# Peptides against a protein of PDB entry 3ESW, part 192

Target 1, 322 residues: chain A of PDB entry 3ESW
Amino acid sequence: NNIDFDSIAKMLLIKYKDFILSKFKKAAPVENIRFQNLVHTNQFAQGVLGQSQHLCTVYDNPSWHSIVLETLDLDLIYKNVDKEFAKDGHAEGENIYTDYLVKELLRYFKQDFFKWCNKPDCNHCGQNTSENMTPLGSQGPNGEESKFNCGTVEIYKCNRCGNITRFPRYNDPIKLLETRKGRCGEWCNLFTLILKSFGLDVRYVWNREDHVWCEYFSNFLNRWVHVDSCEQSFDQPYIYSINWNKKMSYCIAFGKDGVVDVSKRYILQNELPRDQIKEEDLKFLCQFITKRLRYSLNDDEIYQLACRDEQEQIELIRGKTQ

## One batch from the design tools (peptide; made by RFdiffusion4, then SolubleMPNN)

Design b2_p24_3_s3 (from b2_p24_3, 16 letters changed)
Fold by OpenDDE base, seed 1:
Structure b2_p24_3_s3 (fold): chain B 322 residues (1-322), chain A 24 residues (1-24)
Amino acid sequence: as target 1 above (322 residues)
Amino acid sequence: EEEKKLEEILEMKVKELFEKERKE
C-alpha cells in the first residue's frame, strides 16, 4: 500500500491550522480571571493595557490618513522613491519599493518636514532664539491647548525680552502637522500616522527608558524592521544598546493586530532589571491583548498572523535578523 | 513555503519544550 504522503501532509496542515486557531478562540474563564487579576494588581500590566487601548487603534483613522496625504509633498516623495528604485530596485522585485518609500519618508520627515525642539524659540524675539530660553517648569493646558489632546505644557522665559513662551506637548497628531516640532514623542506619534497613511503595517514601540520608535513590516525582507524617525534610521535595532550604550529593560510594540515584547531585538547589552512584572505574566498579557485585537478576524487572517508571529519569535530567540 | 514555516515552528516548539523541561 503506497503511503499517500501528499494526503498525510494535507491532513497534518489542516490539524495544525485547527490547533493554531484553537489558541485564538474566546478566552477561557480562568484566563479572564488571570487577566483581570494581573491588570488590577500590577501597575506595569495596567500601563501596557492602557497604552494598547490607544496605540493599537488610534492610527487606523481614514480621515487622518487623508489629511496626512493632503499635507505631505507627495510629488517630491515619489520622485525621490522612483529615483532610488530605478538604481537598484528592478533587480530585487516590486516588494522592495515600500522599503525605498519608508527610507524616503524618514529623509523627508527629518530634513524637510519636522523639527526637533529642545527649547522653543521666543514667541516675541522670533527664530533662532531658543538659546535665550530658560525653563520655568511644566503646567496643565489652557482652554485652547486642551482642544488638541495636550496633557503637559512646558513654560519658558526669554532672558532677552522677559516674555513667557509656552511649549504644549500635543498628543493630537493632526495638530503636529501644523506645529511641525517636538521631541521623540511627537516625532514618533506623527511618523507612525504618516506610515499608516500609506497603508503600511506599522507598530509603535514604547521603551520604558524614555524613548519611542516604529517598526514597519517589510514584505521584501519578510520581517519587522526597526524605524526611528528621530534618527532617520532604517533596520538599525542595535543603535540604542550599542551606539548609544543605552541601558534598557522593556521594549513593547503596539500594533492593530497585536502587542509584542520586542525587548530581545533592541536590548543587546546593558540590560536593566526586568522587575516590573513576571516574564510569564508579561507574555500572557501580550498574548491576551493580541487575542482580543484579533477577535473579529476570520480563520485565514488569524492563521496568517499567527504564522507571522511565530516567525518573529524564532527571529527574537535566534538573535538573527532574517 | 508553508512546509518550511511549519518546520521552523516545530523547531521552535521543540526548543521551548526542552527549555521548560530543563527548568523543571
Scores: peptide ipSAE 0.014, ipTM 0.503, DockQ to the pose 0.045
Fold by OpenDDE base, seed 5:
Structure b2_p24_3_s3 (fold): chain B 322 residues (1-322), chain A 24 residues (1-24)
Amino acid sequence: as target 1 above (322 residues)
Amino acid sequence: EEEKKLEEILEMKVKELFEKERKE
């Protein structure tokens, strides 16, 4: 009896597709109860949910994408990308062009566009006066600052002129296109929007230990790639644990199509206790939110994303990102 | 290409399952 292996393989693929699609159907009542109980009883779970409600959808704004593309020097960016692609990219195919684009956007953003702001310059004394600034504390936004999703304003006094300078921590990325300064939060926020404006698949990565960065899905590398705008870093997930010797407990990635615990990609040593939630509950939470984000997708889109998710999970288990 | 990716994923999952069963 010649076992038709090809027919068996095709049948297995069909059954596998159906099985995957079945997982993305409407949540069972028991899953909804578990989810509600988890977010009401666990503060960390509530925080992840709250972040997902913002970070998973806020960057999918076509009007913002247009404003970004009108603000950036696209001629310079594409000139530099084309120059690097012409050296060696033709041998690797068209998919590598997007990796060159992301690398140039990292360069452009850090070198030409955005500024790190540890302390603001004095509004009265002008540029290069941050050394004269003494922090007085933080306060709520005024009426003007409140228009740009500002939660906190840092207050500084100039030691030279005695004037007060306000440093509003804007969360509106369109306002950041104007101000062009901030810390890791402002950098990551605006850079996430920039990458999204080029039609890229991007996730915002939140680290519990006060850092944030991006991930970009490279079609060339066929995986999620670490991207840190502050560091001008591409595909260097080890920089926090190894180079900085940073202690970390959780890294959670937020994208339009899902929420994923990516801690295994970044926490290579000096792991802090993961005591904020049970591992099984965190896994359930991320899967449940991901399922909700995909409710409007068709079967083919769900299937493609599920295949990508499985590849990422295997990558994270094997530790074979390099 | 999609079928090949799925075959690779299935092969990897099968290998992982067999490795888990060997450690039990």
Scores: peptide ipSAE 0.015, ipTM 0.501, DockQ to the pose 0.049; fails the geometry check
Fold by OpenDDE base, seed 4:
Structure b2_p24_3_s3 (fold): chain B 322 residues (1-322), chain A 24 residues (1-24)
Amino acid sequence: as target 1 above (322 residues)
Amino acid sequence: EEEKKLEEILEMKVKELFEKERKE
């Protein structure tokens, strides 16, 4: 009796696909109750939910993508990408081209486009006057600043001229295309939008210990890749734990297709207590939000994303980020 | 393509199990 291995394999694949798809069906009433109880009783869970409601969807704005692409020096960017791509002897059409694009966008953004702002320059004294600026504190936005999703304005006094300079912490990434300055929040916010504007799969990574960065899904590497615009860093998830010796507890990635605890990718040493939520509850929360984000997707899209999720989970368990 | 993805996932899971058993 020749076992038709091909038929068995096909049957197993079908059953596996059906099993995976079954996990993404509408949440059971018990899961909804668990979710509601969790977000109402756990502040960290509420925070993750609140962030997901914004970060998972805000960057999927075609109008913003157009504005970004009109604002960037695309000729320079693609010239540099093509140059480096050709230099390494790659053929046109290879999936690796997108990795070169992301690397150039990191370079362009840090070197040519955006500026780090520890302190603002004095509006009166001009450029390179930040050293003369004394912080006076923070206040709410004025009427103009409020138009650009500004929650806080840092106030500085110039020691030279005595004038006040405002540094609004804009959350509107389109305003950041104009201001072209900020800290990790502004950098990551605008850079996330930039990557999205090129049609890339991007996640915003929130670290509880006051840092933020991106992840890009590389079709060449077939995985999520660490991307930090502040550091001009590509595929260096270790920089925080190893290079900075940073202590961290949580890293949560927010994307259009899901919310994922990526702490294992970035927290390699000096782990802080993960005491904000039970591990099982965090896992449940991320899965529940992810499931909701995928409700409108077809079975093939759900299955492809589920395969990607499983690969990522295996990667995170193995610690094989080279 | 789906078969290939399943095979890749299975290979990864098998390798993970072996790595866990070696660390225990």
Scores: peptide ipSAE 0.009, ipTM 0.496, DockQ to the pose 0.049; fails the geometry check
Fold by OpenDDE base, seed 3:
Structure b2_p24_3_s3 (fold): chain B 322 residues (1-322), chain A 24 residues (1-24)
Amino acid sequence: as target 1 above (322 residues)
Amino acid sequence: EEEKKLEEILEMKVKELFEKERKE
């Protein structure tokens, strides 16, 4: 009797699906205890949990998406995307259009929309006066600044006119649509919202060594793609470790569907000690938070996301072996 | 270390086989 390999393969796939789905069932009491103990005893774990409670859900706001789309020059953006897609994209299928969109959004955001602010311009002397600004320190927000989720205000004195200029570090991305300036935090915050407003699967990547960026899931490339709005960078995860020679310990990605340690994608050399948490505990923490984020999804959604997660893990393993 | 590396390679190959079968 010829072994029906097709029947065996189908049976194995069914059993595999059931096994994967079983991992996403309600957490056992022992897992809840482990989680609670971890977040109460480990400061890094508590920080990851705190970030997940904000970053995984804050950008899934339809009202914010509408405000973003009303604020951007969509006619210019789509005109540029269509122009680049018409040159190269027709042969590669419709899924590549989204990659062109993200590349144009990177261009538009850096060149036309947002500004880097190392120091603010003097409110009295006007544009291009930041070189004359001396930092005096930081303080809490005033009553007006507090309306826009501001935790810190940097204070600067103009060396020419002596006037004080305030640079509030706003965390409200809608306020950033107005101010159109900031550092890596403000750039990544608003750009994450912009990408989400186009209906993209986006993660916010936090690096412990004071940098932040995005990832988006490319349907064309069938993987998570590095996106840095500050650098106008698309699919260049090596820029930090190689080009900047940056030393890093942790990169954690936060998305609506999960929390993932993506350190292996970005930390290619100059790895700092990973001493903030045990590797097993970090893996458990990310999986536990991810499981909670997926608790309301159906079996098919859970399975599709789990398959995507497994492919990402394969990619991350291969990248270290090359 | 060699055994762990072999397990990772085997796990990767199994996952690749399943992904190939899902695309067919």
Scores: peptide ipSAE 0.015, ipTM 0.494, DockQ to the pose 0.161; fails the geometry check

Design b2_p24_4_s1 (from b2_p24_4, 12 letters changed)
Fold by OpenDDE base, seed 3:
Structure b2_p24_4_s1 (fold): chain B 322 residues (1-322), chain A 24 residues (1-24)
Amino acid sequence: as target 1 above (322 residues)
Amino acid sequence: SEELEKLRELELIKRYLEKLEEEK
């Protein structure tokens, strides 16, 4: 009797699917207890949870997406994407178009749209006066600034005219569409929203050592791709560890479908002690939050995301062995 | 090491099964 290898393969796939899906069922009482204990006893875990409650969902706002698309020069963006795609993209298929789009958005954002603000210009003296600004400290927002999710306002005095200039650190990305200036936080916040507004799968990456960037899932490359708006960087995860010689301990990615420790992608050398949480507890925490984020998804969506997660984990393990 | 080997094995099995489905 010829072994029906096709039937066996189908049966194995079904069993594998069921096994994967079983991992995403409602958390057992013991897992809930472990989670609660972890977030109450470990400050780092509490921080990750707090960030996940905001970063995983805040960018999934259709009204914000509309405002973004109305604000950007879409004609210029798509013209440039089409031009670059026409040169090289046709041979690689339609999926590469999204990579060209992200690359153009990086260019457009840095060169045409947003500005780096180490110090603000003097409100009285005008443009290119930031060199004359002396920091006086930080204070809470005023009544107007408070409307735009502002926690801190940096205060500067002009050495030339003596006037005070306020630099509010807005967390409202819609306000950032107006102000069009900031540091890594404002850059990453607004750029994450911009990428989301084009319907892309995007994660916000938080680094404990005061930097933030994005990842987007490339259908062409079939993996998560590093994206840093400040650096106009695409698929260069090594820039921090190698080019900057930056010391880092944790990089955590926050997306609508999960929270993932992506430290292995970015921390290639000069690793700082990972002493804020036990590795097993961090793994548990990320998995637990991810499970909660996927609770409303159907079985097919859960399975597809689980397959993507497995591929990412393989990639992250291989990267350390090279 | 063991977790990596298991993941590699699962990926190989998955790719093999996907190829068998495409050859149909």
Scores: peptide ipSAE 0.017, ipTM 0.493, DockQ to the pose 0.055
Fold by OpenDDE base, seed 2:
Structure b2_p24_4_s1 (fold): chain B 322 residues (1-322), chain A 24 residues (1-24)
Amino acid sequence: as target 1 above (322 residues)
Amino acid sequence: SEELEKLRELELIKRYLEKLEEEK
């Protein structure tokens, strides 16, 4: 009995595809009830939902992409990418070019474009005066600041001249193209938009313990790659747990096509208690939101994304086969 | 590339079968 393995494999693939597609059909009433109950009763779940409503869609703005591309020095960026690609990239094929691009964007963003702001410079005394600034606290935005999705403004007094300097925490990434300064939030926000503007698949990763970064889907590596604009870091998910010895509980990735618990990629040691939500409920929540984000996709798109998701889950379980 | 894609498909099939066995 020559088992036609090819025929069996094809049949299994068809059944698997149908099974996957069945999961992305309209949610059953029981799932909707479970979701509503979870979001109404669990604050962490409500937070994840709220973040997904913003982070999963906000960066898919073609107008913003155009503004970004018009603002960046594309000639410099592509010149540098081409230079690095010419050294060794040709041997690895064309797909590696996007990895070089992301690496250059990390360099360009940190070295040439954006600035870290622990304290603002004094508006009166000028550049390099942040050392003279004393924090007075935070307040709500004024009428001008409110135009740029500002939730809070940090207030500083200059010890030298006594004047007040405002550091608005803008959430509008287009405003950040102008201000070109911030902390991890502003860095990650604008850098996520920058990566999206190049047509890349990008996720925003939220860590409960006050850090944020990106993931980029590398076609060359065929996986999600850690990207931290603040650190100019590419594919170094271990930097938080190992290098910083940071204690963490949750890392959640938000993208246009899904919400994924990526904690296993980044929390390698010093894990904090995961007591904000039941693990099963978090898994359900992420799957439910992901399902909603994919409602408009065709069967082939759903299947391809599901395959990618499954490969990611394998990676997260097995650990990096380095 | 084709071999890698085939391996991925096989891995997905394997996981699908494993899940079906757990649900029985």
Scores: peptide ipSAE 0.016, ipTM 0.472, DockQ to the pose 0.608
Fold by OpenDDE base, seed 1:
Structure b2_p24_4_s1 (fold): chain B 322 residues (1-322), chain A 24 residues (1-24)
Amino acid sequence: as target 1 above (322 residues)
Amino acid sequence: SEELEKLRELELIKRYLEKLEEEK
């Protein structure tokens, strides 16, 4: 009887899958103890956990997706995507279409939809009056502002009319669809939701040194791609370290399927001390949270995500984009 | 055949990652 190589291959694949899946089994008691101790004793770890509880799941809201899609000029967006795709996309296959979509969304968001706000315009004097605004400080939200997940309100006085203008820092991305203005936090928050609303795999990247951006998983490139709505940037992870000469310590990506330390992708030079947590503890923390996020997934989903994780890890270790 | 190639690739990645962890 000839050796059934196909049967052997299938058996080996099953065994390998089982091995991978074993890594995502319920945490052992010792791991739970380590996790609890870490989040109770290390403030950075507690912060990462707290962020994960919000950022990993908040954008997976079908009602929000509908509101976003109803608010955006989809006809304009898809017209522009189709135009760019027709130039050279056909040669690269259908998977590149989503890259064109993300690039157009970056353009549309920055150029047509959202506004950067260093200082607000005076509510009394009208448009283009921000130059006359003096910051008085920050305070808590009033009763109306509190309805839209507002933690802080910046207060400004107009040098011309003397009136006070409030700039609420809203965390409700649906409110941001109305206000259409903000800084890096508001930009990234709403843009993350926008990308999610198109059914894309997106992560929110938090940088400890007061910046935030996105990552998009490109099926065409078969990797996570840097996306910064503020900069209209696609696949330029070097912008911060090289172009800005920014000093950074931590970049943590938060997605529905996991939490990942992506510092190696963005911190190319001028690394600040990573003294907030031990490296092994941070690795453990991210893996532990990731396992929890995947608890409800089936074996095939877990396996596919684990394969993607390993590919990303090899990329990050090598310092090479796949 | 495609799955076998994927398996081989993943095994290489695994071995590489293990090596890198040992070098730390």
Scores: peptide ipSAE 0.018, ipTM 0.446, DockQ to the pose 0.161
Fold by OpenDDE base, seed 5:
Structure b2_p24_4_s1 (fold): chain B 322 residues (1-322), chain A 24 residues (1-24)
Amino acid sequence: as target 1 above (322 residues)
Amino acid sequence: SEELEKLRELELIKRYLEKLEEEK
């Protein structure tokens, strides 16, 4: 009896695909109960859910993408990308070009487009006057500031002229295209939108210890790549734990197709206690939210994403991002 | 963890099966 190995292989692949797809079926009643109990009883879980409701979907706005592309100097960007791509001489095709694009966007954003704002300049005295600014505290937005998803306004007094300068912390990334200044929150928010506007797969990474950055899925490297707009950093996940000696407990990535605990990628040393939630509950929460985000996808899309998820989990276990 | 090793094994099996299909 000649064993048709080819037919067996095909059958096994079909069964494997069916098995994977079965995990993404509608949640069982018991899973829904577990989810509801978790988000109602655990503040960290509630926070992750709340962030997912915003960060996983807000950047998928075609109107915003158009505004971004109209605002950026695309001629300069593509000129620089083409120049760097031509130097590498590797006919490695369209996949590596996207890595060059992200690297140029990091350069362009930090060097040409956006500004770090520790303290604002005095509105009366003009540029380079931030050294004269004294913080008075924070308050809620006024009527105009409220139009741009502003939660907090930092208030500063100029030591030279005595005038008050308001620094609204805008969460509207379109407003940030105008203001072109901020801290890590504003940087990451707008840069996430910029990357999305080029049709890239991007995640927003939230660190509990008051930092935020991006991940980009590189088709060339076939993995999620660390991207920090503040640092002009590409594929340097170690910078926080090693270079900054930062202590961290949680890093959670939020994307349109899922929520993932990426702590293992970034927390290489000086790990703080992970006491905000049980590890099993965090894993369940991320998987449950991810499942919900994929409900509208077809079987092939679900399967491809599941395969990508499996590779990422293997990568995170091995600790080999490079 | 045992779950992660099992995931790795499944991925290796998948890749092997995919290669067998491509070699046709």
Scores: peptide ipSAE 0.019, ipTM 0.497, DockQ to the pose 0.105

